# Peptides against a protein of PDB entry 3PBP, part 3

Target 1, 203 residues: chain A of PDB entry 3PBP
Amino acid sequence: LNEKDLNLILNKSLVMYESLDSTTDVIVKRNVIKQLQFVSKLHENWNSRFGKVDIQKEYRLAKVQGPFTINPFPGELYDYTATNIATILIDNGQNEIVCVSFDDGSLILLFKDLEMSMSWDVDNYVYNNSLVLIERVKLQREIKSLITLPEQLGKLYVISDNIIQQVNFMSWASTLSKCINESDLNPLAGLKFESKLEDIATI
Target 2, 203 residues: chain A of PDB entry 3PBP as posed
Amino acid sequence: LNEKDLNLILNKSLVMYESLDSTTDVIVKRNVIKQLQFVSKLHENWNSRFGKVDIQKEYRLAKVQGPFTINPFPGELYDYTATNIATILIDNGQNEIVCVSFDDGSLILLFKDLEMSMSWDVDNYVYNNSLVLIERVKLQREIKSLITLPEQLGKLYVISDNIIQQVNFMSWASTLSKSINESDLNPLAGLKFESKLEDIATI

## One batch from the design tools (peptide; made by RFdiffusion4, then SolubleMPNN)

Design b1_p18_2_s2
Fold by OpenDDE base, seed 5:
Order: structure tokens, then C-alpha cells, then sequence
Structure b1_p18_2_s2 (fold): chain B 203 residues (1-203), chain A 18 residues (1-18)
């Protein structure tokens, strides 16, 4: 993410915010506000040590072109900056989870509940980049990078200064995949969305 | 159409849970 991109995202987020009215759905309002707050903080921290993180490469990996709304956005993360983004396949049918890391050492796992439009059309902007919070994983480490392996479904590798950790969310992602593919939400009832964290290697 | 509706409903599920 460069300053130009951030400014563009900020401007778009502002336009979305300004489009909110009394008839706007509460969920939409919340998402837009949270996105604006997120982007504003990214902008504020852009020159910070953590703001220089190569979010651009990771946005490409996530196939998320544009600002995303996160619902709900964890309140604690308002004070922190997003550092990395990754997309993790959960099945061979191209269902995927989006992961965003923050400079507090948090990972958020996100579901794309709407078809993301690569078009930054203002009229469709509110719905184009909807991400819904599944899980927050607190690593309490400085996250340098996120790596995914295409052959490893539901696994995310987190690289910190001295350790590589694996986040494995197949415990719930397999069920989620099934729900998507079969158009049945019943299996989500009572499911725990808790990923397994494992140390893979010390660096 | 069905998949998109399902994804929306899944989103609503997570929003309601959180």
C-alpha cells in the first residue's frame, strides 16, 4: 500500500460514509463507519514503522481490490494498524478466508459474505468488499509476513522475528465450506470458531 | 444465486454471533 493508494481508499471510504442516511441498514452503517475508522487510522499511521508494511502484495493475494469493511471490527484494533493480508483456500471449490494481521500481533479471520467487486463503483461500493469477522487470534508478536501454501487448505503461516507459526482453522473451515457448497447453515450451529496455533520453526 | 444467498446468510450468522 502506498500513500496514493491509501488516499484513494480514504477518499472512497469518506464517500461511502457520506452516502449513509437514515434509511441505510444498520449493518451497512456500522461497516462503513468501522471501515472509515480503520482507513483513517491507517492513514494516520502511514508513516509509522508499521505503516510501511507491504500490504499491496497481500491485497493482491487476497484478490481484494479496494477497501474492505470488517463487521464487526474489533474495538481494540482501532488503535492499531493492519500489517498484512492473506487469502487462504478452505476447499478445492475456491472458497476462501481472508486474514488480516495487525501490529498488536492480532490476526483476524474474515469471511467474504458478499461477492467482492473489483470495481470501485461508488454505487456498489458499500457491498463490494464486505468482510465478516469469524475469529480473532492474538499472537502477541510482531507479524512480519503471512504465507499460504495452495496445497495446504485452511492453513496460514505467520512469520515473526524468531518464529514461524501455523494457524490451522480447518476445525471450523471444513464445516463452513460444506455450508457454502450445500447451501445449508445448520452445521454452523454450535460450531466453535477456534483455530489451532502451532509453532513450526524457530528462526 | 443460491451460493450468493448462502454466503449472505452466513455473513448474517457471524454478525449476529459477534
Amino acid sequence: as target 1 above (203 residues)
Amino acid sequence: MKILETKKKIGEFFIKRN
Scores: peptide ipSAE 0.608, ipTM 0.938, DockQ to the pose 0.541
Fold by OpenDDE base, seed 4:
Structure b1_p18_2_s2 (fold): chain B 203 residues (1-203), chain A 18 residues (1-18)
Amino acid sequence: as target 1 above (203 residues)
Amino acid sequence: MKILETKKKIGEFFIKRN
């Protein structure tokens, strides 16, 4: 965990907290609040020079939620294995897309339709780590790695044996970001979720 | 609309599309 990762988690925890209302399940509220408190304390106690943080005993009982689910999972990918995962920011408000690569050379772009929270002090707390399919991009290459640049929103770099390719999904991700931020889904109607693929460099 | 509800509805949109 580095400072950037911590800031990202903090921002996500804040967004999750701000989303709570009277209709939210009490157990969910409790876990979200505890997560925010934990991350806030981590941030306050973060010593960037030493990479150390004092964690109170009460927060050490937290458990990571899992597994993730992908809906729908493309039937064509049932026989293939996931090879890489990346998270790409689409705006400065910390909205993100998850990308998973497969050994058939496919990329799937996924939306987190449910926020994740850890289990804290509530026994048997389970939160579904739901991922929803936006787009499948077929590269038809062996994908070695996925790279993202923080300053480049909605861009994913795919490294294969002989080429670096850029996947740019800002054509639809800007609209998606707006829909999230404004709580208006109308602009999604008729939108094409087609990413642009560009060759960047030969290796 | 709250952020979580919006995200949930967006998820439903994608599921229905697919």
Scores: peptide ipSAE 0.610, ipTM 0.942, DockQ to the pose 0.625
Fold by OpenDDE base, seed 1:
Formats: C-alpha cells, sequence, structure tokens
Structure b1_p18_2_s2 (fold): chain B 203 residues (1-203), chain A 18 residues (1-18)
C-alpha cells in the first residue's frame, strides 16, 4: 500500500459518504460514516503508526473487497471511531473472520456472509461487503495495532500501550469453518461465541 | 449446498441471534 492507493480509498469512501441522503437507511448511513472515519484515520496516521505489512492487509481488504457494512452495527459504538481492521484465517480453505477495532477499546468479530462486486458508479451503486456481527470483545484499552500470523489460525494479536493480548476464537471458529465447508449449520446451534483473551507480553 | 449459499445462511443465523 502506498499513499496514492490510500488516497484512492479515501476518495472512494468520500464518494460513498456524499451519496448519502435523507432517504438512506440509518444502518447504512452509520456504516458508511464509520468506514469513512476509519479510512480517514488510517490516512492521517499513515506515516506515523502503521507498519507497511498491516496496512497492506487493510488495503487488500479495501481494494479487493471494497466498502463494507456491518449488520447489526452495535449502537453503543456509534460515537466511537473504527481504528483498525484485520482479516484472520480460520482454516486452510481461506475461510476468514474480519475484525474491526474501535477507539473505545472494542473489537468486533465479523463474518463475511456476502461477496458482492464493487460498483462505485453512482447510478449503479452496490455495497461491496456485507459483514455480520459475531462477537464484540471489550478490551478497555487503546488499540494501536492488530496483528495476525498466517500460521496461527483463529488468533488475533492486539497491541496496546503496555500489553500484547491474544484473542483466540478457535473455540467457535473451528465449528464455523466446519459448517462452511460441510454446508451444515446445525453445529452452530447452541454454540457460544466467546473468544478467549490472554495476555501474551507486557511492553 | 454451495459455499456461497451456506455463507449467506450463516449470516442470517448471526443476524437472528443478535
Amino acid sequence: as target 1 above (203 residues)
Amino acid sequence: MKILETKKKIGEFFIKRN
């Protein structure tokens, strides 16, 4: 990801924002605003806070998958700004969870339920990415970075000021992966979608 | 069942749960 690419994403996000009107669904409007806030913050912090690798992942999501909407968007997060986004593999078959962090210290774990083609044509605007809420994890810390290791399935590393924490969601993600791969939703019934939070290191 | 349809249904599951 380079500055030019980030500017392009920002411009696209601005166009989305400008497309909002009084008739726009409130949930859609909120999601577009949050996306714009995220991208804007990413742009502002480009030179100072984000390593090239993490940005590339975020860029890949933005460039390849386009804009996203979250359903439902947690109402309590409306006043907060998205700070980071990460994609975590849950199996070797490229099933993944999307994670978004907020400046209140919340993480939301999201499932990509729909894949849509990107359309930025105002006359044929199609939302690109549907993200469905699985879990909200409240860390109560300022999240500086989200790191994933490709060899570690269903694990997200959260870097804050003083602590590196691991969010491990394989307790449910393994079942989710199985459900996807086997086209059977039955195992999801009664499954608890609670990730394990563990302190890995003090910084 | 196609993977895409399964994913859609999983999404619906989560939406209903929330």
Scores: peptide ipSAE 0.608, ipTM 0.941, DockQ to the pose 0.496
Fold by OpenDDE base, seed 3:
Structure b1_p18_2_s2 (fold): chain B 203 residues (1-203), chain A 18 residues (1-18)
Amino acid sequence: as target 1 above (203 residues)
Amino acid sequence: MKILETKKKIGEFFIKRN
């Protein structure tokens, strides 16, 4: 990750946020806000590390204090830059997965393990900076965009130069959702966290 | 309370697996 790339991602996330209006689907709106918050935190951490960028405006929008930590961060990705972020619902809006793409064509699927509140209510906003690695998906493509559809649980659409691909992780995400909701981790034992990749369209 | 604790434990599960 270089500063230029982080700024690009931040700007894209800001543009997405600014495009939100009263007609925007509530789930989409929520996801875009979450994305902006995440990217703003990443940017904040970068700036704190490199000492120069005043992100006070983004901070005010996100009310997010502190760095996001991805544990473990794949060593192979240290030399690459994050390009996109998405939040994907895995159930009726209570549980979600965070996805980050990199310029090597990798996707990482992340779990928020210390989320105190799923409420983005300003009054109940709890800073969660912990993200845990679930899966790395290697697409080996330049990822232009990540798209989610509110009505499609556990699905991520990846747009590249010439193809739209679907990443479907409901094979494990349905079980994960159940484990969370029922407070039972037993079903995770022996579960394979392998998403399905499918070509949807050539463009 | 139970959900938060569960999420934390799930996180620990993934960290241990990796």
Scores: peptide ipSAE 0.605, ipTM 0.936, DockQ to the pose 0.481

Design b1_p18_2_s4
Fold by OpenDDE base, seed 2:
Structure b1_p18_2_s4 (fold): chain B 203 residues (1-203), chain A 18 residues (1-18)
Amino acid sequence: as target 1 above (203 residues)
Amino acid sequence: SSILETKKQIGKFFLERW
């Protein structure tokens, strides 16, 4: 975590707080408020020289958020089990894609179109827990693990029994990132959301 | 606010493609 990231999280938390209204669920309100309080305290106590923040014990007891939904869920994956999850940065502004693997060898690339708060007080906290399907990549292999490298934007490494493959989605993710950052969707029109699969190494 | 709204619109864009 750096100062830029902290400012981004603070801004997101503020926007989430400002979106609360009389119709918002009480649990959601509580979690969003607690998140804003947490991030505000982090920001106030940020030591830029040492990159250290003292996190109070009360905030160390965060709960698990979920379950999540995928929209649309690929019908072909209904009988298969999700095996791995990874998040891949697509820019230096903290835009990311979520990737989930399945035991059939499929990868799905997912967009987080809604901001989620942390769960603080309740188990199974459900708020903005939907992910949007971008692409399904079919590997003709069992997927053992997913690896991401922070310095390699829009790239996912897939480890199978005897091969490492790279899924490179920067062909569309660079445009997606630009659309987010510039608040302009026009460049998405006619864009193909097709990732490049490459063999990297045999193992 | 603009980024979050843009993300929501992008979500709709993808949903309409399926």
Scores: peptide ipSAE 0.582, ipTM 0.946, DockQ to the pose 0.891
Fold by OpenDDE base, seed 3:
Structure b1_p18_2_s4 (fold): chain B 203 residues (1-203), chain A 18 residues (1-18)
Amino acid sequence: as target 1 above (203 residues)
Amino acid sequence: SSILETKKQIGKFFLERW
């Protein structure tokens, strides 16, 4: 966590707070408020001479968030188990894609279209816990691990038994990032959401 | 606010594609 990241989380938390209204569920309100309070306190103490932030007990006992949903969930994956998860940055502004692997050798690329709060008060906190499917990539091999490199935007390294493969989705992710940052969806029209798969090395 | 709204719209865009 750096100052830039903290500022981004603070801004997100503020926007979430501002979105609260009289119709918002009480549990959601409490969680969003607690998140904003937590992040604000972190921000205020970030430059402390000692690099130590005292976190009050109320914030140390965060609850598990979830379950998460994938929309749409590929029907072919209902019989398979998710094995790995990775988050891949697509720009320097912290726009990201979530990738999940399955034991059939599939990868799904997911977009977080909604901001989520942490769960502070309740177990199984479900609010904006949806990820949107962008692409399914079929590798047709066992996936052991997913590796991301912070300096490699829009790239995922897939480790199998005997091969390292790169999934490169910058062909569309650069445009997606631009659309987010500029608040313009027009460039998405006609865009193909097809990642490039390349063999990098044999193991 | 504009970025978050844009992300929501992008979500809808992807949902309509499937």
Scores: peptide ipSAE 0.580, ipTM 0.946, DockQ to the pose 0.894
Fold by OpenDDE base, seed 1:
Structure b1_p18_2_s4 (fold): chain B 203 residues (1-203), chain A 18 residues (1-18)
Amino acid sequence: as target 1 above (203 residues)
Amino acid sequence: SSILETKKQIGKFFLERW
């Protein structure tokens, strides 16, 4: 965690707080408020020199988020099991794509269209827990692990038994990032959401 | 607020594509 990341989380928490209304579920309200309180205290107590923050005991009782859903869920994956998950940055503004692999050798690229708070008080916090399907990539091989490199935007490395492959989705992710940052969806029209698969190394 | 709304709209865009 660095100061930039902390500021981003604070801003996200503020925006989530501002989005609360009379129709928002009480549990959601409580979680968003508690998150904002936590992040605010974290920010106030941030020691940039040491990269340390003293976290009060009251915030150590965070709970697991989920379950999550994928929309639409690919029908072909119904009988298969998710094996790996990775998050890939698509810009320097912390826009990201979620990638999930399956035991059939499929990789799905997912967009988080809704912001989620931490779960603070409940063991099963289910709010804005949907991920939207962008693309399905079939690698036709078993996926052992997913690796991301922070310096490489929109790139995922897939490790299999005998090969390392790169999934490069910057062809569309750069446009997606721009659309998010500029609040303009027009560039998405006619865009092909097709990732490039490249062999990087044999192992 | 604008970014969050944009993300929601992008979500809808993708949902409509399937």
Scores: peptide ipSAE 0.585, ipTM 0.946, DockQ to the pose 0.884
Fold by OpenDDE base, seed 4:
Structure b1_p18_2_s4 (fold): chain B 203 residues (1-203), chain A 18 residues (1-18)
Amino acid sequence: as target 1 above (203 residues)
Amino acid sequence: SSILETKKQIGKFFLERW
């Protein structure tokens, strides 16, 4: 965790808090508020010189969030198992794509259209745990691991037994990022959501 | 926020493409 990441989490937590209303579930409100409190305290106590933050005991008891859903879930993947997950930044802000690999050699690129809070006090906390399918990329090989490089926006490195491949989705992700940041969806019309697959190295 | 609403609309946009 660095200062930049902390600022991003803080901003995200603020946005979630601002989205709360009288109709929001009490459990959701509690989790979002607790998250904001935690991140705010973390930010206030951030010592960049030592990279140490004292986390109070009450915040160390975060629970597992989930389950997650994918919408639509590709019918072809019902019989396959998810193997890896990665998040890839698409800009210098907070916009990201979630990538999930499957044992059939598929990658799915997912958009988080709803903001999620951590689970702080409830087991099986489920709220806004849906991800939206953007693209399915078929690599036609076993995926061992996913690697992201922070300096390389919209790029995912896929490691298989004998090859490293790059999935580059900046062809559409740059436009998507712009649409988010400018609150204008017009540029999405007619955009092709097709990632570029390139062989990088043989292993 | 405008960003949150935009993200929701983008989600709908993708859902309608499938």
Scores: peptide ipSAE 0.586, ipTM 0.947, DockQ to the pose 0.788

## One batch from the design tools (peptide; made by RFdiffusion4, then SolubleMPNN)

Design b1_p19_2_s4
Fold by OpenDDE base, seed 3:
Structure b1_p19_2_s4 (fold): chain B 203 residues (1-203), chain A 19 residues (1-19)
Amino acid sequence: as target 1 above (203 residues)
Amino acid sequence: SKMEEIILKAVGNKIKSRK
C-alpha cells in the first residue's frame, strides 16, 4: 500500500458515502460515515517513508448489538465475544456476505438465506435466524474494524493494531452468486470455501 | 458433507425467496 493506493481508498469511500440517500438504512449510514472518518484519518496519518499508518482506537466501525442465529455456530467461539460486523456485496444483484469478527481474532463469513434486518440501537434488537456459516478465517489478532469498499466485490479489509489485511472471497462468492442468479445449485458441488488473505499495509 | 448440505439448503432458500 502506497500513498496512491490510499488516495484511491479514500476516493472509493467518498463515493460510497455519496451513494447514500434518504432510503438508506440508518445502520448502513452510520457505518459508512464511520468508515469515511477512518479512511480520512488513515490518509492523514500516512507515513510514505515507512508504509505505516496510525489507526486510532476510536474507529470500531461496527459493534454487534443485535442478536442473531448462526447455523452451524463454531463451538470454539462460544466462549468469545463478537466485536464487529460488516456486509459485503458479491454482485450487483443484491447478493451479500455477512462477516462477524470475534475477540479471539476470528472472522466468520455468513450467508443470508433471508433478508437481514438488524438494529444496532441499544433499545431495539432484531433477531435473524437465517445466517449460515460458510467459512471461518483465523487471524489471531485483535480486530479493530471491518471495512468494505464500493466496487470491490467480495473484498473485506480487516484493521488490527499493526496491520491492514484484505480478505478476498470471490474465489467462491462468484460461484455462489451465479448459483443464486441462475437458480442452479450444481456449480456448488465440490466448491472450496477458502478465502485469500493478503497483507496490505503495516501500521 | 454435512456442511455442503447446509449451504445448499441456504442457497436454495435464497433462490426460492427471489421467485
Scores: peptide ipSAE 0.459, ipTM 0.914, DockQ to the pose 0.294
Fold by OpenDDE base, seed 2:
Structure b1_p19_2_s4 (fold): chain B 203 residues (1-203), chain A 19 residues (1-19)
Amino acid sequence: as target 1 above (203 residues)
Amino acid sequence: SKMEEIILKAVGNKIKSRK
């Protein structure tokens, strides 16, 4: 097994888990959960063995010259290091949320308000990826990996030492998607940007 | 709220960028 194969198995297991409903046979449900737990544990061990993905540390409120800027950046996170990054689709129109995890157990959910523009003019080089903070989720645990499934819109799976958690932000992302696609900001008025956190399985 | 205003502005910018 290589990392790619392991990720594929994990993804399949997560998809199977999400397909479970009240009509699912109890034995099947139990088996799927056990499989997910096993694969997740294996994945955790794998990540520990091969090291963390190097995320460029300079997620500083860097001047316009960084790969991206976050506005506003939570001041408390200046003392911590980014550990994982993921992009989550929220619709089929290529609208997405960017998630960054930190070693304090925080997740930040970010919106790209501008398309990446690169000016190759030597005298006016502009590279700016503007990211806006939508929500900070404090998990209070060491985050080992972030998993996204293309077929599951607005869902992020967080793997830590002892638990798999699902972050579901479709409560607000569906409205966000609608606003973008329809060019109408009105539905955002009074919208609460609070994601749902659910425990999926114990590792 | 200030945060709400920032988000609204950001979404507005995204919409404009697609025109």
Scores: peptide ipSAE 0.460, ipTM 0.915, DockQ to the pose 0.288
Fold by OpenDDE base, seed 5:
Structure b1_p19_2_s4 (fold): chain B 203 residues (1-203), chain A 19 residues (1-19)
Amino acid sequence: as target 1 above (203 residues)
Amino acid sequence: SKMEEIILKAVGNKIKSRK
């Protein structure tokens, strides 16, 4: 994920927000607002980390104090700050997972769903998050850095304190990749989204 | 689960976006 990608996600989230009206279901409205808040916070953190000028985007942010929109958003992460972001390839094509770390020591693994769905019908509600939560990994450490290696698919290296840990999510990402590439959702049935965590080295 | 449903829909959307 780069600044351009974040901007794209922000724009999409804004478009979704602007599509909300007085007839929009309360649950849908809350979900969209939470998503916008999450993306906005990511954008702010990104700009701060890279010393870039905060683009004052006039967000009609109705100050709805609501938790970060990981849908389902881990409510416990609402009060925490994103510290690092990484993109991990899961195949040799274009499929990837986005990982965000938080100052509580959590990692969230996210799937990029950039499809704009304007369906707000409760009966046909499609959870259209620009970023969809797949898994939360609790490390309970201060995460200093995230490292990815292009030749190592579905692997994330986490640097914290005196330990390098590997998060391997190929147990589910291989199936996910297959489903996308083959346009077949059947293999997702019963799939467990649980990554493997391993200590690699001490620092 | 709700999460599984969300993931399924997201993957479905991704597939549709490529067609």
Scores: peptide ipSAE 0.443, ipTM 0.908, DockQ to the pose 0.403
Fold by OpenDDE base, seed 1:
Structure b1_p19_2_s4 (fold): chain B 203 residues (1-203), chain A 19 residues (1-19)
Amino acid sequence: as target 1 above (203 residues)
Amino acid sequence: SKMEEIILKAVGNKIKSRK
């Protein structure tokens, strides 16, 4: 079992969890939940051992000298270190949201205003202000992993020490997607950018 | 609001980039 295999199992477990409904057999529900808890715990342990991608250096480089800038950047996060990054699809096209977690337990949801691949290449010193802050979600816990599933639009799974949480931002992302796809900004007027946070399972 | 303006500009840029 390697990290890739573990991620695959975790993804499958999450998909299975989301497929649960009121008609699902109780035993099946129980097994899916137990599997999710177990795999999540393993994933946490795996990341702690192998996966400290020093996002900090890359983030600092991206912030100060890198090709990507976040505007506006929350001043409170200047003293904190980015810990994880994820990209979440919001439609079946090319529209996506970027999420960055910080060691204060914050998540920032970002919009890319240009059709470019996000590359945190340290060697690229061209400043590009292509990331816009949409929302900050304060979890106030250590974020160990961010998981996304391509088939689950606008959903982010956050793994911390004792809990798996789902961040669902389709309440605003659906409108955002529509605006982009239809080339119409009008639906953005008065839109509230507030994601739904839900506890999925305890670890 | 200022934030709304920033988001609108960003979405506008995205739309423009696709044309």
Scores: peptide ipSAE 0.454, ipTM 0.914, DockQ to the pose 0.305

## One batch from the design tools (peptide; made by RFdiffusion4, then SolubleMPNN)

Design b1_p25_1_s2
Fold by OpenDDE base, seed 1:
Structure b1_p25_1_s2 (fold): chain B 203 residues (1-203), chain A 25 residues (1-25)
Amino acid sequence: as target 1 above (203 residues)
Amino acid sequence: SSEIEKVKKQLETKKKIGQFFLERW
C-alpha cells in the first residue's frame, strides 16, 4: 500500500458514501459508512516514510465479501465446479480481470463492474458482488493452478499436469483499461474479446 | 474534488461496461 493507493481507496469509499440514499438498504449504509470511517482514519494516520498505519482493533474485524455471482453464468458450466481463482492486472491503474477455472478445463474471464465494500459488522454481507462474463476459454485440460506475474499485464499462466499455457488477453484488455481510465466506451464498439492461448512449456 | 470526480466517472464507466458485456450475451 502506498499513498496513491490509499487515496484511491479513500476516493472510492467517498463515492460509495455519496451514492447512498433513502432507498439504500440499512446494512449497506452501515458497511459503506464504516468503510469510509476506516479508510479516513487510515489516511489520517498514514506514515509515508515507513508505509505504516496504526489501525484500531475494531477495524481488524473486517472481512471480504462472498460468494460472488457471475452474470451471465455459462449454462454449460452449471454441472461443473470452480477450481481456481486469479486476479490479473491489465494496467498500472489497478484495473483487473478476475479469472475462474472449472473442473471441465474451462477458464472464464470476468469483469468487476461494481465497486465492493468490505464486510464490517454483518456476517454474510453481500453487496455489489456481481462479476460480469467477458470470455470463456476452453482449455480441455485439468487445471492445477493459475499463476500471474506482476510485470506481465493481461497474462495468465495455466498450469496443468504436463503443460504450462499462457492466456494473453491484452488484445482487448488494453482497450478496456483505456475505456475505464478515460471514461469512454466508444473503443469497445467492434472489439473482439478473444484471448490468445499459447503453449509455453512442457513439464 | 477533481480526483473524486474522476473516480466517480470511472466507477460509472465500469457500470456501463458491465452492461455492455451483459448485452453481448
Scores: peptide ipSAE 0.622, ipTM 0.952, DockQ to the pose 0.931
Fold by OpenDDE base, seed 5:
Structure b1_p25_1_s2 (fold): chain B 203 residues (1-203), chain A 25 residues (1-25)
Amino acid sequence: as target 1 above (203 residues)
Amino acid sequence: SSEIEKVKKQLETKKKIGQFFLERW
């Protein structure tokens, strides 16, 4: 965690807090408030000289939210099992795509359209847990693992028994990133969401 | 305040992008 990331998390937490109203569920309110309190305290205690923060024990009990939903879930994948998950950065502003592999050799690329808070008070906290389907890529082989390289935006390496393949989705992800950063959806019109597959190495 | 407003706009844009994708299916 660097200062820039902490500031972004703080700003996101503030925006989430400001979005709370009389219609917001009480559990959601509590979680968002606790998130903001935690991040604010982290920011206050941030020592730029050491890049360290002392985290109080009470905040260490926060859990990752789950489960997630995929919308729409591809009907063809109902009988298959998810095998791997990866998160791929598409820019330097922390915009990311989630990728999930299945035992049929499919990859799905997913967008996080909603901001999520940690679970602070409640077991099985679920709010804004939807991921939106962008693309399905069929590799027609067993996927053993997914590898990302932080310096390579919009690229995923798929490891199979005898081959390494690259999935490159920067053809559309660069435009998507631009749309987010500029708050303009117009460039999405007519965009094809088709990833490029390339064989990198035979194992 | 300006940075918060920027983040707010980006988050709203992400929601709209989500809707955009949902409408494609």
Scores: peptide ipSAE 0.624, ipTM 0.952, DockQ to the pose 0.923
Fold by OpenDDE base, seed 4:
Structure b1_p25_1_s2 (fold): chain B 203 residues (1-203), chain A 25 residues (1-25)
Amino acid sequence: as target 1 above (203 residues)
Amino acid sequence: SSEIEKVKKQLETKKKIGQFFLERW
C-alpha cells in the first residue's frame, strides 16, 4: 500500500458513502460508513516515511465480502468445480481482472463492475458481489495453479502437471483500462475479447 | 475534489462496462 493507493481507496469509500440514500439497506449503510471511518483513519495516520499505518484493533475484524456471483454464469460450467482464483492487474491504476479456473480445465475472466465494501459487522455480507463474465478460455488441462507477476500486466501463468502456459489478454485489457481511466466506452465497440494462449515451458 | 469526481466517473464507467459485457451474452 502506498499513498496513491490509500488515496484511491479513500476516494472510492467517499463515493460509496455519497451514494447512500434513504432507500439503501441498513446493513449496507453500516458497512459503507464503517469502511469510510476506517479508511479515513488510515489516511489520517498515514506515515509516508515508512509507508505504514497503525490499524486499531477494532478495524482488524473486517472480513472480505462473499459469496460472489458470476453473471452470466456459463451453463457449461454448472457441473464443474472452481479450483483456483487469481487477480491480474491490467494497468498501474489498480484496474484488475479476476480469473477463476475450473476442474474441466476452463478459465473464466471476470470484470468487477461494482465497488464492494468489506464486511464489518455481519457474517456473509453481500452487496455488489456480482462479477461480470468477459471471456471463457478452454485449456482442456487439469489446472494446478494460477500465477501472476506484478510487473506483467494482463498476463496469467497457468501451471499444469506437464506444462506452463501463459494467458495474455492485453489485446483487449489495454483498451478496457483506457476506457475506465478516460471514462470513455467508445473504444470497446468492435473489440474482440479473445485472449492469447502460449506454451511457455514443459515440465 | 477533482480527484473524487474523477473516481466517481471511473466507477460509473465500470458499471457501464459491466452492462456492456452483460449485453454481449
Scores: peptide ipSAE 0.622, ipTM 0.952, DockQ to the pose 0.913
Fold by OpenDDE base, seed 3:
Structure b1_p25_1_s2 (fold): chain B 203 residues (1-203), chain A 25 residues (1-25)
Amino acid sequence: as target 1 above (203 residues)
Amino acid sequence: SSEIEKVKKQLETKKKIGQFFLERW
């Protein structure tokens, strides 16, 4: 964590707070407020020399949200089980894609279009838990694990029993990242969301 | 304020991107 990242998280938390209105669920309001309070306290106590913040015990009880929903969920995957999950950075600005594997050998690439707070008050808190389907990649083999490498943007390594394959989606992810960062959707028009699959090594 | 507005625009853009993907299916 660095000061830039902390400022970004703070600003995101502020924007989430500002989005609250009279129609927003009380549990959501509480979680967003607590998120903002936590991040604000972190920012206040930020020590740039150590890159560390002392977190009060009360804030250590926050949990990650789940479960997630996928929209649309591919009909062909209803009879199959999710086996692995990975998050892949697409830029240095912390934009990311979520990937889920299935026991049929499919991968789905998912976009987080909504910001989430931590769960602060309620067990099994779920808000803005939808992920949007970008692409389905069919490997037609059993997937044992998913690996991401540091600084390898828009790349996922898929490990099977006898092969390592790379899924490279930088062809569209670079444009997607640009669209987010510049707040311009025009470059998405006509873009193909097709990942490149390459064999890397036999194992 | 400028940084907050930038973040706000990015978050709104992400929502629109989500809608863009939903409309493709």
Scores: peptide ipSAE 0.622, ipTM 0.951, DockQ to the pose 0.910

